# Peptides against a protein of PDB entry 7BDX, part 112

Target 1, 212 residues: chain A of PDB entry 7BDX
Amino acid sequence: EMGAAACTLLWGVSSSEEVVKAILGGDKALKFFSITGQTMESFVKSLDGDVQELDSDESQFVFALAGIVTNVAAIACGREFLVNSSRVLLDTILQLLGDLKPGQCTKLKVLMLMSLYNVSINLKGLKYISESPGFIPLLWWLLSDPDAEVCLHVLRLVQSVVLEPEVFSKSASEFRSSLPLQRILAMSKSRNPRLQTAAQELLEDLRTLEHN

## One batch from the design tools (peptide; made by RFdiffusion4, then SolubleMPNN)

Design b2_p15_2_s4 (from b2_p15_2, 9 letters changed)
Fold by OpenDDE base, seed 1:
Structure b2_p15_2_s4 (fold): chain B 212 residues (1-212), chain C 212 residues (1-212), chain A 15 residues (1-15)
Amino acid sequence: as target 1 above (212 residues)
Amino acid sequence: as target 1 above (212 residues)
Amino acid sequence: MTRRELLLPEVPLVE
């Protein structure tokens, strides 16, 4: 319980750039983010089946960890730190997103996807995650999730790739050949306005690329 | 391990006034400090005998908690919060200081004493802790510790009482009748310069009070 | 180019 409480407080205060700088300026940051990846991995491996107890202290603890990673990635120096010094954590997040089944551990998926999206704001971060083995298949795997919030953040990540010509050109053939167009079109008609907008914007971006 | 790492980071960043304000401004603060007291108490109760494993994750976690309390108490709004909304935590710290034997868990004692000293900077805080049952006997109990750092922070707490006429007048009779003068005189001759100075200053303050 | 918004997940309220 106390660990979850402390981690939740750290998540809350990590929304500040100055707090992120303070975390990264200390000699504890490397160890912390190393253990973060291990802890998230252990949690996912401990999940039996598709049912999750969302209200457990362990769940809250892991959600807070994912929240901290997201908040760190929201800051320029935080993105630099993650891509330079905590690549193993990024690899772990990508792996865990692939290991989780559709509908499983939705809240954690959303937080991890948000962190990857923030990392993708830097070209260096976007290059790193997009060059990960199986990245494109992973996006489509995640887009098969029944949860609209998961799909929303997948679409945002896809948009990050599509909007960066240097990255998109490297995978354009694979992307075009495997694009789940019917799924994205269905999302553009969603009753969820956030998902609808994200899907529409992505479709517009894709149409622009086909004419260039 | 992860809990200790997160708590240690929170300790580090809590040295900032803005971080303390962020912690206290959230809806998690009350719960956090309640569980803090419970966790510290559970740790002390789990100690078998006088030997402590200082390098354990549990020890590091509890030290970080005590450090956070100290840092919160270093800020005016933090002192106000502790004295108004977390009195049970202060009561717990006082109780734990009484439960620990001389030489036992020295590092935790020091951190707890530092937190009480910071609380004592506010007259309201000083009144609250000094009016606690057995406070004066507790000071002398703690001053019997063989550790110079423990004794230093006890002397600072005693000085906080002596320098505040409104508080000292309420307990002056008990204080004068039980004062371990020989022990304080011995400390004024210590090879530890910090302890020596603190003892000398306190003796000067006491002499001034005897002539008034 | 639309300015991409960074994401800051909100901490859940204490139940």
Scores: peptide ipSAE 0.238, ipTM 0.837, DockQ to the pose 0.064
Fold by OpenDDE base, seed 2:
Structure b2_p15_2_s4 (fold): chain B 212 residues (1-212), chain C 212 residues (1-212), chain A 15 residues (1-15)
Amino acid sequence: as target 1 above (212 residues)
Amino acid sequence: as target 1 above (212 residues)
Amino acid sequence: MTRRELLLPEVPLVE
């Protein structure tokens, strides 16, 4: 319980750029983010057996870790740190997103997707994650999730790829051949306004690319 | 391991007033500091059995908790919070300082004493801790510690009491009758310059009070 | 270039 509470407080205060800088300026950052990846992985692996209550202290702890990573990725120096010094953590996040089933650990998936999205704000970060093996199939796997928030953040990440010609050109053939267009079209008709808007914008971006 | 690492980072960033304000401004502060006291108590109680390695993750976790409390107490709003809303934590710290043997958990004692010292900067905080049952005997118990840093921080806390007439007058008789003068005199001759200075200053303050 | 907004996940309220 105490670990989860402390980590949750750290998550809350890490919304500040100055706090992120303080975390990264310390000699403990590398180790912390290494252990973070391992902890997240251990949690996901433990789900195959005992249905851990979604509201468990362990779940809260892992959510806070993912929240911290996301907040670090929201800052320019944090993105640089993650892409340069914590690539293993990013690889772990991508792996975990693939290991989780549709509808499983929705809150964690959302946080991990948010972290990847924030990383993708920098071209270097976007290049790194998009060049990861199986990245495109992973996006479509995640887009099959019944949860609207998961799908929303997948669409945002897809949009990040589509809006960067240097990245999109490398995967354009695979992207076009495997695009779940019917699923995205269905999302553009969603009752969830955020999902609807994101799907519509992505469809417009895709149309623009087809005409160019 | 991860809990200790996260808590250590929280400790580090809590050196900032803005971070302390953020911690206290959240709806989680009361619960966090309540659990903090319980966690510290559980750790100290566990020491009677298995010699937990001083360098264990559990020890590091508790040190970080005590560090956070100390940093909170270093800020005016933090002191107000502790004295108004977390009195149980302060009582726990006083209790734990009494439960630990001389030479036992020195680092934790130092951090706890530092937290009490910071609380004592405010008259309200000083009144609260000094009016705690057994406070004066506790100070002398702690002053029997062979560790110079423990003794240094005890002397600082004694000085806080002595320098406030409104507080000192209430306990002056007990204080004078139980004062380990020979021990303090011995400390004034210590090879540790910080301990030497603190003991000398306290002796001067005591002499001034005897002449008034 | 559409200015992409960074995401800051909100800490859950203590229930």
Scores: peptide ipSAE 0.236, ipTM 0.838, DockQ to the pose 0.064
Fold by OpenDDE base, seed 3:
Structure b2_p15_2_s4 (fold): chain B 212 residues (1-212), chain C 212 residues (1-212), chain A 15 residues (1-15)
Amino acid sequence: as target 1 above (212 residues)
Amino acid sequence: as target 1 above (212 residues)
Amino acid sequence: MTRRELLLPEVPLVE
C-alpha cells in the first residue's frame, strides 16, 4: 500500500517539467527506470492469462510507473533520457504491448501507448521505436483491441509515423501492404468522438501521402 | 526494491517547495501521511531489539519517508498541514524516538528529529510537539545517545523550545529540574564542531534566560 | 500538420 501511494504521488508531481528535470538530474534515474521496466514486466507475467484488470495496490503501483514514464516522455530532456539511457525500458514497453491480449489490461496499455506517443514526438524517439522489430505488426495487433481508448492511442502513434517522411519511407511498403484499412474506416464512424476524429485525420494523412 | 526507488525519488524532489505544494494540493496527501506513520512504526517494531541499522530496501524506503516528512515540514504550508491534518504522524514520530534505544537506528532518528525541528519553526508546531506527554524526558533520553548527529539535532530542538518564551514558560520548571547540564557541557567541548557550537549556543541561551 | 499535443495522463482520484 505505501509503495503504491508514494509512486502515485510521484506520478502526480511528474506532470511538472521541473519535477522531471529534478528526477533526471539526480543520480538515481538510471536505476529507477531500469527497475521500472522489470517491475512492469513482472506484473504482466503475473497476470497468467487473466483478461481483467487487477484492482490492487500492485496494479496501482504499475499504473503509476507507467504514468511516470509517460510524463518523463512529455518533455524534451525526458525523451532524450529515455532514448539514450533507457532504451531497454522502451523495448520492454513494446514487448509488453505485444504480450497482452486484446481487452487485457486496458489501462496499462493506454498508459504505455501514451508514453510511446510522447517519445515519438522527437524524431530520434520515433526512429528508435519505429525501427523496433515487429513494430508495424504490433500496431495492428493493438488496433484489433476492442477498447476505444487503446485504439485511439494506437492511431495517434500511427499518425506520428505517417507524418514523418523520413521514418515512413522506411516502412512504407510494409505499412501499405498490411494496413487494416477497413478497421480504421470503421473507427472513423465510431460513436466515440475522439476515436472518430483520430481515425478521420489519419485517413486524410494517408490520402495526402498517396497523392504525393 | 522498486518501492524504495520511487520513494527515494519522491524524497529528492520534495526538497522543492513547489513539489511539496503539489503533493499537498492533491487529494492523496492525507492518506499518504497516514500510511507513512504506520509504515515507520511497523519498521521500528520489526527491529526486535537489533541496534544495527538495516542495510535493506525496507530501510531505504523508511528513510525516504522520513525525508519526505522533513521536507514537507521545511515549508510553511507543509508545517500547517502536518500540525492540522497529520498530528498522528507527529505523535508517531515522537513515540518512535522514545522506543528506539541509544545508538539504535541513528539515521532514522536524525531524520525524525530534523522533521520535528522543522515543525518547531512555527509557533503552532512548537506548541504542539512541546506539549506532548513526556516531551522533556524524551529530549534527555535522546540526548543520552552516543551519536553526535543525534545529539546535534536534539540540541537544536531544545534550542527551539528555549528561544520561545511562550512555550518555555510552560515547561520551565520541569526543564530546569531535569536539565542534563553536565552532558551539554561535555558536548560544548566535543571534537565535532557542529555539536560543539550548538551546545555552546544553547548554554548561552540558557544563561540569558536565567538573568532575565 | 495538426499541432501534436503531448499527453499527460491524469492520476486517478482517491477512492
Scores: peptide ipSAE 0.241, ipTM 0.838, DockQ to the pose 0.063; fails the geometry check
Fold by OpenDDE base, seed 5:
Structure b2_p15_2_s4 (fold): chain B 212 residues (1-212), chain C 212 residues (1-212), chain A 15 residues (1-15)
Amino acid sequence: as target 1 above (212 residues)
Amino acid sequence: as target 1 above (212 residues)
Amino acid sequence: MTRRELLLPEVPLVE
């Protein structure tokens, strides 16, 4: 309980750029993010396929960790730190997203996807994650999730790839050949307005790329 | 390990007033400080008399908690919060300081004493802790510690009482009748310059009070 | 190009 509470407070205050700089300015940042990855991995590996995210201290703790990573990635120096010094953590997040089944750990998936999205704001970050083995299949795997929030953040990450010509050109053939177009079209008709808009925007971006 | 790491980072960033305000501005502060007290109490109660502070994750975690409390008490709104909304935590710290034997958990004692000293900067805080049952005997108990840093922070807390006429007048008879004068005199001859100075200053303050 | 908004996940309220 205490660990989750402390980590939750750290998550809350990490929304500040100054706090992120303070976290990174110490000699403890590398160790913290290394252990973060290991802790998240341990949590996901301990989940049985049928266990829904229980409102537990353990879950809250892992959510807070994912939240901290996301908030660090929301700051330019934080993105630089993650891409330069914490690549293993990014690899862990990608791996964990691949290990989780549709509908499993929805909140954690969303937080991890938000972190990757924030990383994708930097060209260097986007290059790194998009060149990771199995990245394109992973996106489609995640897009099969029944949860609208998971799908929303997948679409945002896909859009980040599509909008960066240097990155998209490298994966264009695989991307186009495997694109779950019918799924994205269905999402453009979703009752969730955020999902609907994101899907529509992505479809427009894809159409523009076909004509260019 | 992860809990201690997260809490240590929170301790580090809590040196900022803005971070303290952020911690207190949320709805999680009360719960956090409640659990903090319980966690510290549980730790101290689990210590066998012979167990030195092991460099363990548990110890580091509790040190970080005490550090956070100290940093919160270093800010005016933090002191106000502790005195108004977290009195149980202050009571816990006083109790734990009484439960610990001379030489036991020296680092934790120092951190807890620093937190009480910071609280004592406010008249309301000083009134509260000085009116706690057994406060004067507790000071003398703590002053029997062989550790110079423990004794230093006890002397600073004693000085806070002596320098506040409204508080000192209420306990003057008990204070004067039980004052370990020989111990304080010995400390004024310490090889530790900080302890030496603090003891000398307190002796001067006490002499001034005898003549007024 | 619409500036991509960075995401800051909200800490859940203590229920």
Scores: peptide ipSAE 0.237, ipTM 0.837, DockQ to the pose 0.065

Design b2_p15_3_s1 (from b2_p15_3, 5 letters changed)
Fold by OpenDDE base, seed 5:
Structure b2_p15_3_s1 (fold): chain B 212 residues (1-212), chain C 212 residues (1-212), chain A 15 residues (1-15)
Amino acid sequence: as target 1 above (212 residues)
Amino acid sequence: as target 1 above (212 residues)
Amino acid sequence: SALPVPPPVRTLPRL
């Protein structure tokens, strides 16, 4: 219980840029993010099934850790730190997103996708994650999720790749050949307005790239 | 491990007034400090002997919790919160200081004494702790500690009582009758300059009160 | 008792 409460408070205050700078300015940041990756990995490996008790202290602890990573990645110096000094954590997040089944750990998956989206705001971060082995197949795996919020954050990551010529050019052949176009078209008709908009925008971006 | 790392980061950032305000402005503060007291109490009760592994993850976790309380008490709104809404935590700190033997958990004892000193900066806080059952005997128990830093922080608490007429008047008879004068005189000859100074100042304050 | 709901997560738009 106490660990989850402390991490939850740390998550709350990490919404401040000054707090992120204070976390990173200490000698403890590297160890913290190393242990964070290991803790998240251990949690995902301990999941014996598709049903997660969302209200468990352990789940709340891991959600808070993922939330802290997301808030760190929301700051320029935090993105730089993650991409330079905590690449193993980024690799872990990518791996865990692949290890989770569609519909499994939805809230955690959303937080991890939000962290990767924030990392992708930096070209160096976007290059790092997009050059990771199996990144494009992973996007399509995640897009098979029944959860609209998971799919929304996947589409935002896909859009970050598509809108960066220096990244997209390296993967354009694989991207075009594997694109789940029917799935994205179905999302453009979603009753969820945020998902609908994100799918429509991505389809417009893709059409623009076919004409160039 | 991860809980200790998270609490240690929270402790570090709690040195900022803005972070203390953010902690207290949330709906989680009451629960956090309630669990903090319980966690510290459980830790002290689990101590099977006079030897503590200072470097244990559990010890570091509890040190971080005590450090957070100290940093909260360093801020005016934090003192107000503790005295109004977390009195059970103050009672717990007083109880745990009594339960610990001389030389036991020195670092934790110092942090708890620092938190009480910070609380004592407010007259309302000083009244609350000094009116607690057995407070004066507790001060003398703590002053028997072989550690100079423990004794320093005890003398600072004693000075806070002595320098407040509204508090001292209520306990002056008990205080005068129980004062370990020989122990304080011995500290005024300490090779530790901070302890020596604190003991000398307190002896001067006491002499001033005998002439009034 | 259940822990309180986690705070909202900060994200930025891609520029």
Scores: peptide ipSAE 0.028, ipTM 0.774, DockQ to the pose 0.050
Fold by OpenDDE base, seed 2:
Structure b2_p15_3_s1 (fold): chain B 212 residues (1-212), chain C 212 residues (1-212), chain A 15 residues (1-15)
Amino acid sequence: as target 1 above (212 residues)
Amino acid sequence: as target 1 above (212 residues)
Amino acid sequence: SALPVPPPVRTLPRL
């Protein structure tokens, strides 16, 4: 209980840029983000055996950790820190997004995808994530998720790739050959207005790239 | 490990007034400080059986909790919050200061005494603490501690009482009759300059009160 | 011309 409460408070205050700077300016940041990755991985591995209650202290703790990573990645210096000093955490997030089944741990997937999206705001972060082994297959695997919020954040991350020519050119052949176009077209007809908009915008971006 | 790391980061950032305001402005503050008291009490109770390593994750976690309470009490709105809404935590801190033996958990005692001193900056906080059952005997018990930093913070808390006429008048009879004057005089000759100064100032304050 | 990437998103604790 206490760990989850403390971590939840830290998540809340990490919405401030000044708090993110204070976290990163301390000598504890590297260790904290190293343990964060290990803790998230341990939690996901525990799900294969135990029906962990979604409202457990452990779940709340891991949600707060993923929230902190997302808020750190929301700040320019936080993105630089993650991409330079905590690559293992980014590798862990990518791995865990692959290890989770469709519909499993939706809230955690959303937070992890939000963190990767925030990291992708920096060209260096986008390069690192998109050059990870199996990244394109992972995007399509995640886009098979029945959850609209998971799919929304996948579409946003795909958009970050297609809107950066330097990144898209490296994966363009694989991207075009494996693109789940029918799935994205189905999302463009979603009753969820956010998902509908994101899918429509991505389809427009893709059409623009085929004509250039 | 992870809980101690998260709580340590929260402690570090709680040195900011804006972070204290953010913690208190959230709907989680009451629960957090309630669990904090229980966690600190559980830790102190565990010491009677197990030689907990002073550098344990559990010790570090409890130090961070006591540090957060101290930093909250350093801010005017934080003092008002503690004195109005988290009195049970203040009661717990007073109890734990009594339950710990001389020389036991010195670092925790120092942090708890610093928190009580910060609370005592508000007249309402000073009234609440000083009117707690056994407060004067507790001060003298703590002043028997062999640690100079514990004794320094006890002397500072005693000074907060004597410098407030509205509080001192209520306890003046018990205070004068039980005052460990020889102990304070011994501290005024300490080789520790901070302890020496604090003891000398308190002796001067006491002489002023005897002449008025 | 490629559209700029949308701004980063901050998380709030779920109420």
Scores: peptide ipSAE 0.025, ipTM 0.773, DockQ to the pose 0.119
Fold by OpenDDE base, seed 4:
Structure b2_p15_3_s1 (fold): chain B 212 residues (1-212), chain C 212 residues (1-212), chain A 15 residues (1-15)
Amino acid sequence: as target 1 above (212 residues)
Amino acid sequence: as target 1 above (212 residues)
Amino acid sequence: SALPVPPPVRTLPRL
């Protein structure tokens, strides 16, 4: 309980750039993000045994951790820190996104995807994530999720790859050969306007790249 | 471990007034400070069974909690919040200061005393604390501590009472009858310059009140 | 032309 309350408050205040700088400027940052990855991994592994209710203190704790990572990645020095000094956490997030079943831990998936998207704003971060083993298959696995918000944040991460020529050129062959075009086309007709727009934009970006 | 790391970071960033305002402006503040009191109480009660090492994750966690309370009390709206909406936490801090033995949990005592001192900057806070049952005996109990930093922060809290005529007038009879004058005089000759100065100032303030 | 850098996403606790 107390740990979850503290993490939730830390998540809330980490929306401030100055708070993120204070977190990173401390001697505790490396340890904190290392334990964060381990804690998130332990939580995801515990789901195979006990159906943890979405409203459990443990779920709230892990959501707050993922939210903190997202807010850290929302600022330039935070992205630099994660990409330079906390790569194991990024590897863990990628692993956990693969381990979670469709519809499982939707809120956690969304926060992890938001953190990866924020990291992808840095070219070095985008390179690191996109060069991770199984990255392209992982994107398509995540795009199979029934949740519109999960799919939305996957499409945003895919768009970050497509919009960066230096990164896209390295994966273009695998990307083109495995692209779930019918799934993206179905999303472009979604009742969810955000999902619909994101799918339409990605389809436009892909068409632009086919003409070049 | 993770809870202690999160609390430690929250403590560090709570040195900012804007962070304290963000903590208090959230819907989680009341719950957080309620659980804080319970967690601190549980820790102090656990000390009677297991000699918790000062460097334990649990000790660090509770120190961070007490540090957060201190930083909240360091700002005007934080004092107002504690005095109006988290009185049970103040009651718990007063209780725990009485339950701890001389030389026991020195760092925690110091942080709790610092939080009470910060609350005492508000006249309403000073009234609330000073009107608590056993407050004057508690001050003298705490002044028996062998730790110079504990005694320093006790003297500062005593000075807050002495410097506020409206509060001092209510306790003046009990205060004068129980004042450990020889102990304060001994502290005015301490090798610790901060303790020495605080004891000298308090003795001067007391002399000024005896002449009025 | 350089494509615009995607905007960062900040999160708050969901109520």
Scores: peptide ipSAE 0.028, ipTM 0.773, DockQ to the pose 0.094
Fold by OpenDDE base, seed 1:
Structure b2_p15_3_s1 (fold): chain B 212 residues (1-212), chain C 212 residues (1-212), chain A 15 residues (1-15)
Amino acid sequence: as target 1 above (212 residues)
Amino acid sequence: as target 1 above (212 residues)
Amino acid sequence: SALPVPPPVRTLPRL
């Protein structure tokens, strides 16, 4: 209980850039983000046996942790910190996103994808994430999720790759050969307006790249 | 481990007034401070059986909680919040200070005393604390501590009472009848300069009140 | 055309 309450407050205040700078300016940031990754991994590993109630204190704790990472990644110095000093956390997030089944742990997946998207705002971050082993297969795996919010954040991350020529050129062959185009086309017809728009934009970006 | 890390970061950032305002402006503040009191109480109750290592994650967690309360109480709106909405936490802190033996859990006592001193900056806070049952006996009990930092913060809290005529007048008879004058005089001769000064100032304030 | 810099996403705790 108390840990979840503390992490939840920390998540709330981490929406401030000055708070993120204060967190990162201390000597405790490295330890905190190291343990964050371990805690998130432990939580995901516990799901395979126990029906972890979505409303548990443990779930709320891990959501707050993922939220903190997301808000840190929303700030330029936070992205630099994660990519330079907390790469293991990024690797953990990518691994956990691969380990989770479609429809499993939706809220956590959304937060993790939001964090990766925020990291992708920096060329350094996007390079690091996109050069991770199995990254493109992971995107397609995640895009198989029945949840519209998961799919939305996957599409946004895919768009970040497509819109960066320096990154896309390295993976263009694999990307084109494996692209689930029919699924993205189906999403462009979604009743969810956010998903519809994101899929439509990505399809436009892809068409632009085929004509060049 | 993770809870201690999160609370420690929250403690660090709570030194900012804007962070305190953000914590208190949310819907989660009441729950957080309620659980804080309960967690601190549980920790103190666990000390009577187990040699809780001073360096344990649990100890660090509780120190961070007490530090957060202290930093909240350092801000005017934080004092108003504690006195108006979190009185049970103040009652808990007073109780725990009474339950702890001289020389026991020094770091926690210092943080709790610092929080009470910060609350005492407001007349409302000082009134609430000073009107608590057994408050004056508690001050003398705490002043029996062998630790100079504990004694320093007790003397500062005593000074807050003495310097407020509206509060002191209510307790003046009990105060004068029970005052450990010889102990305070001994502290005014301490090799610790902070303790020496605080004891000297309090003795001057007391002399001033006897001549009026 | 300069592609618009993707806006950072901030999140508050969901109840």
Scores: peptide ipSAE 0.021, ipTM 0.785, DockQ to the pose 0.098

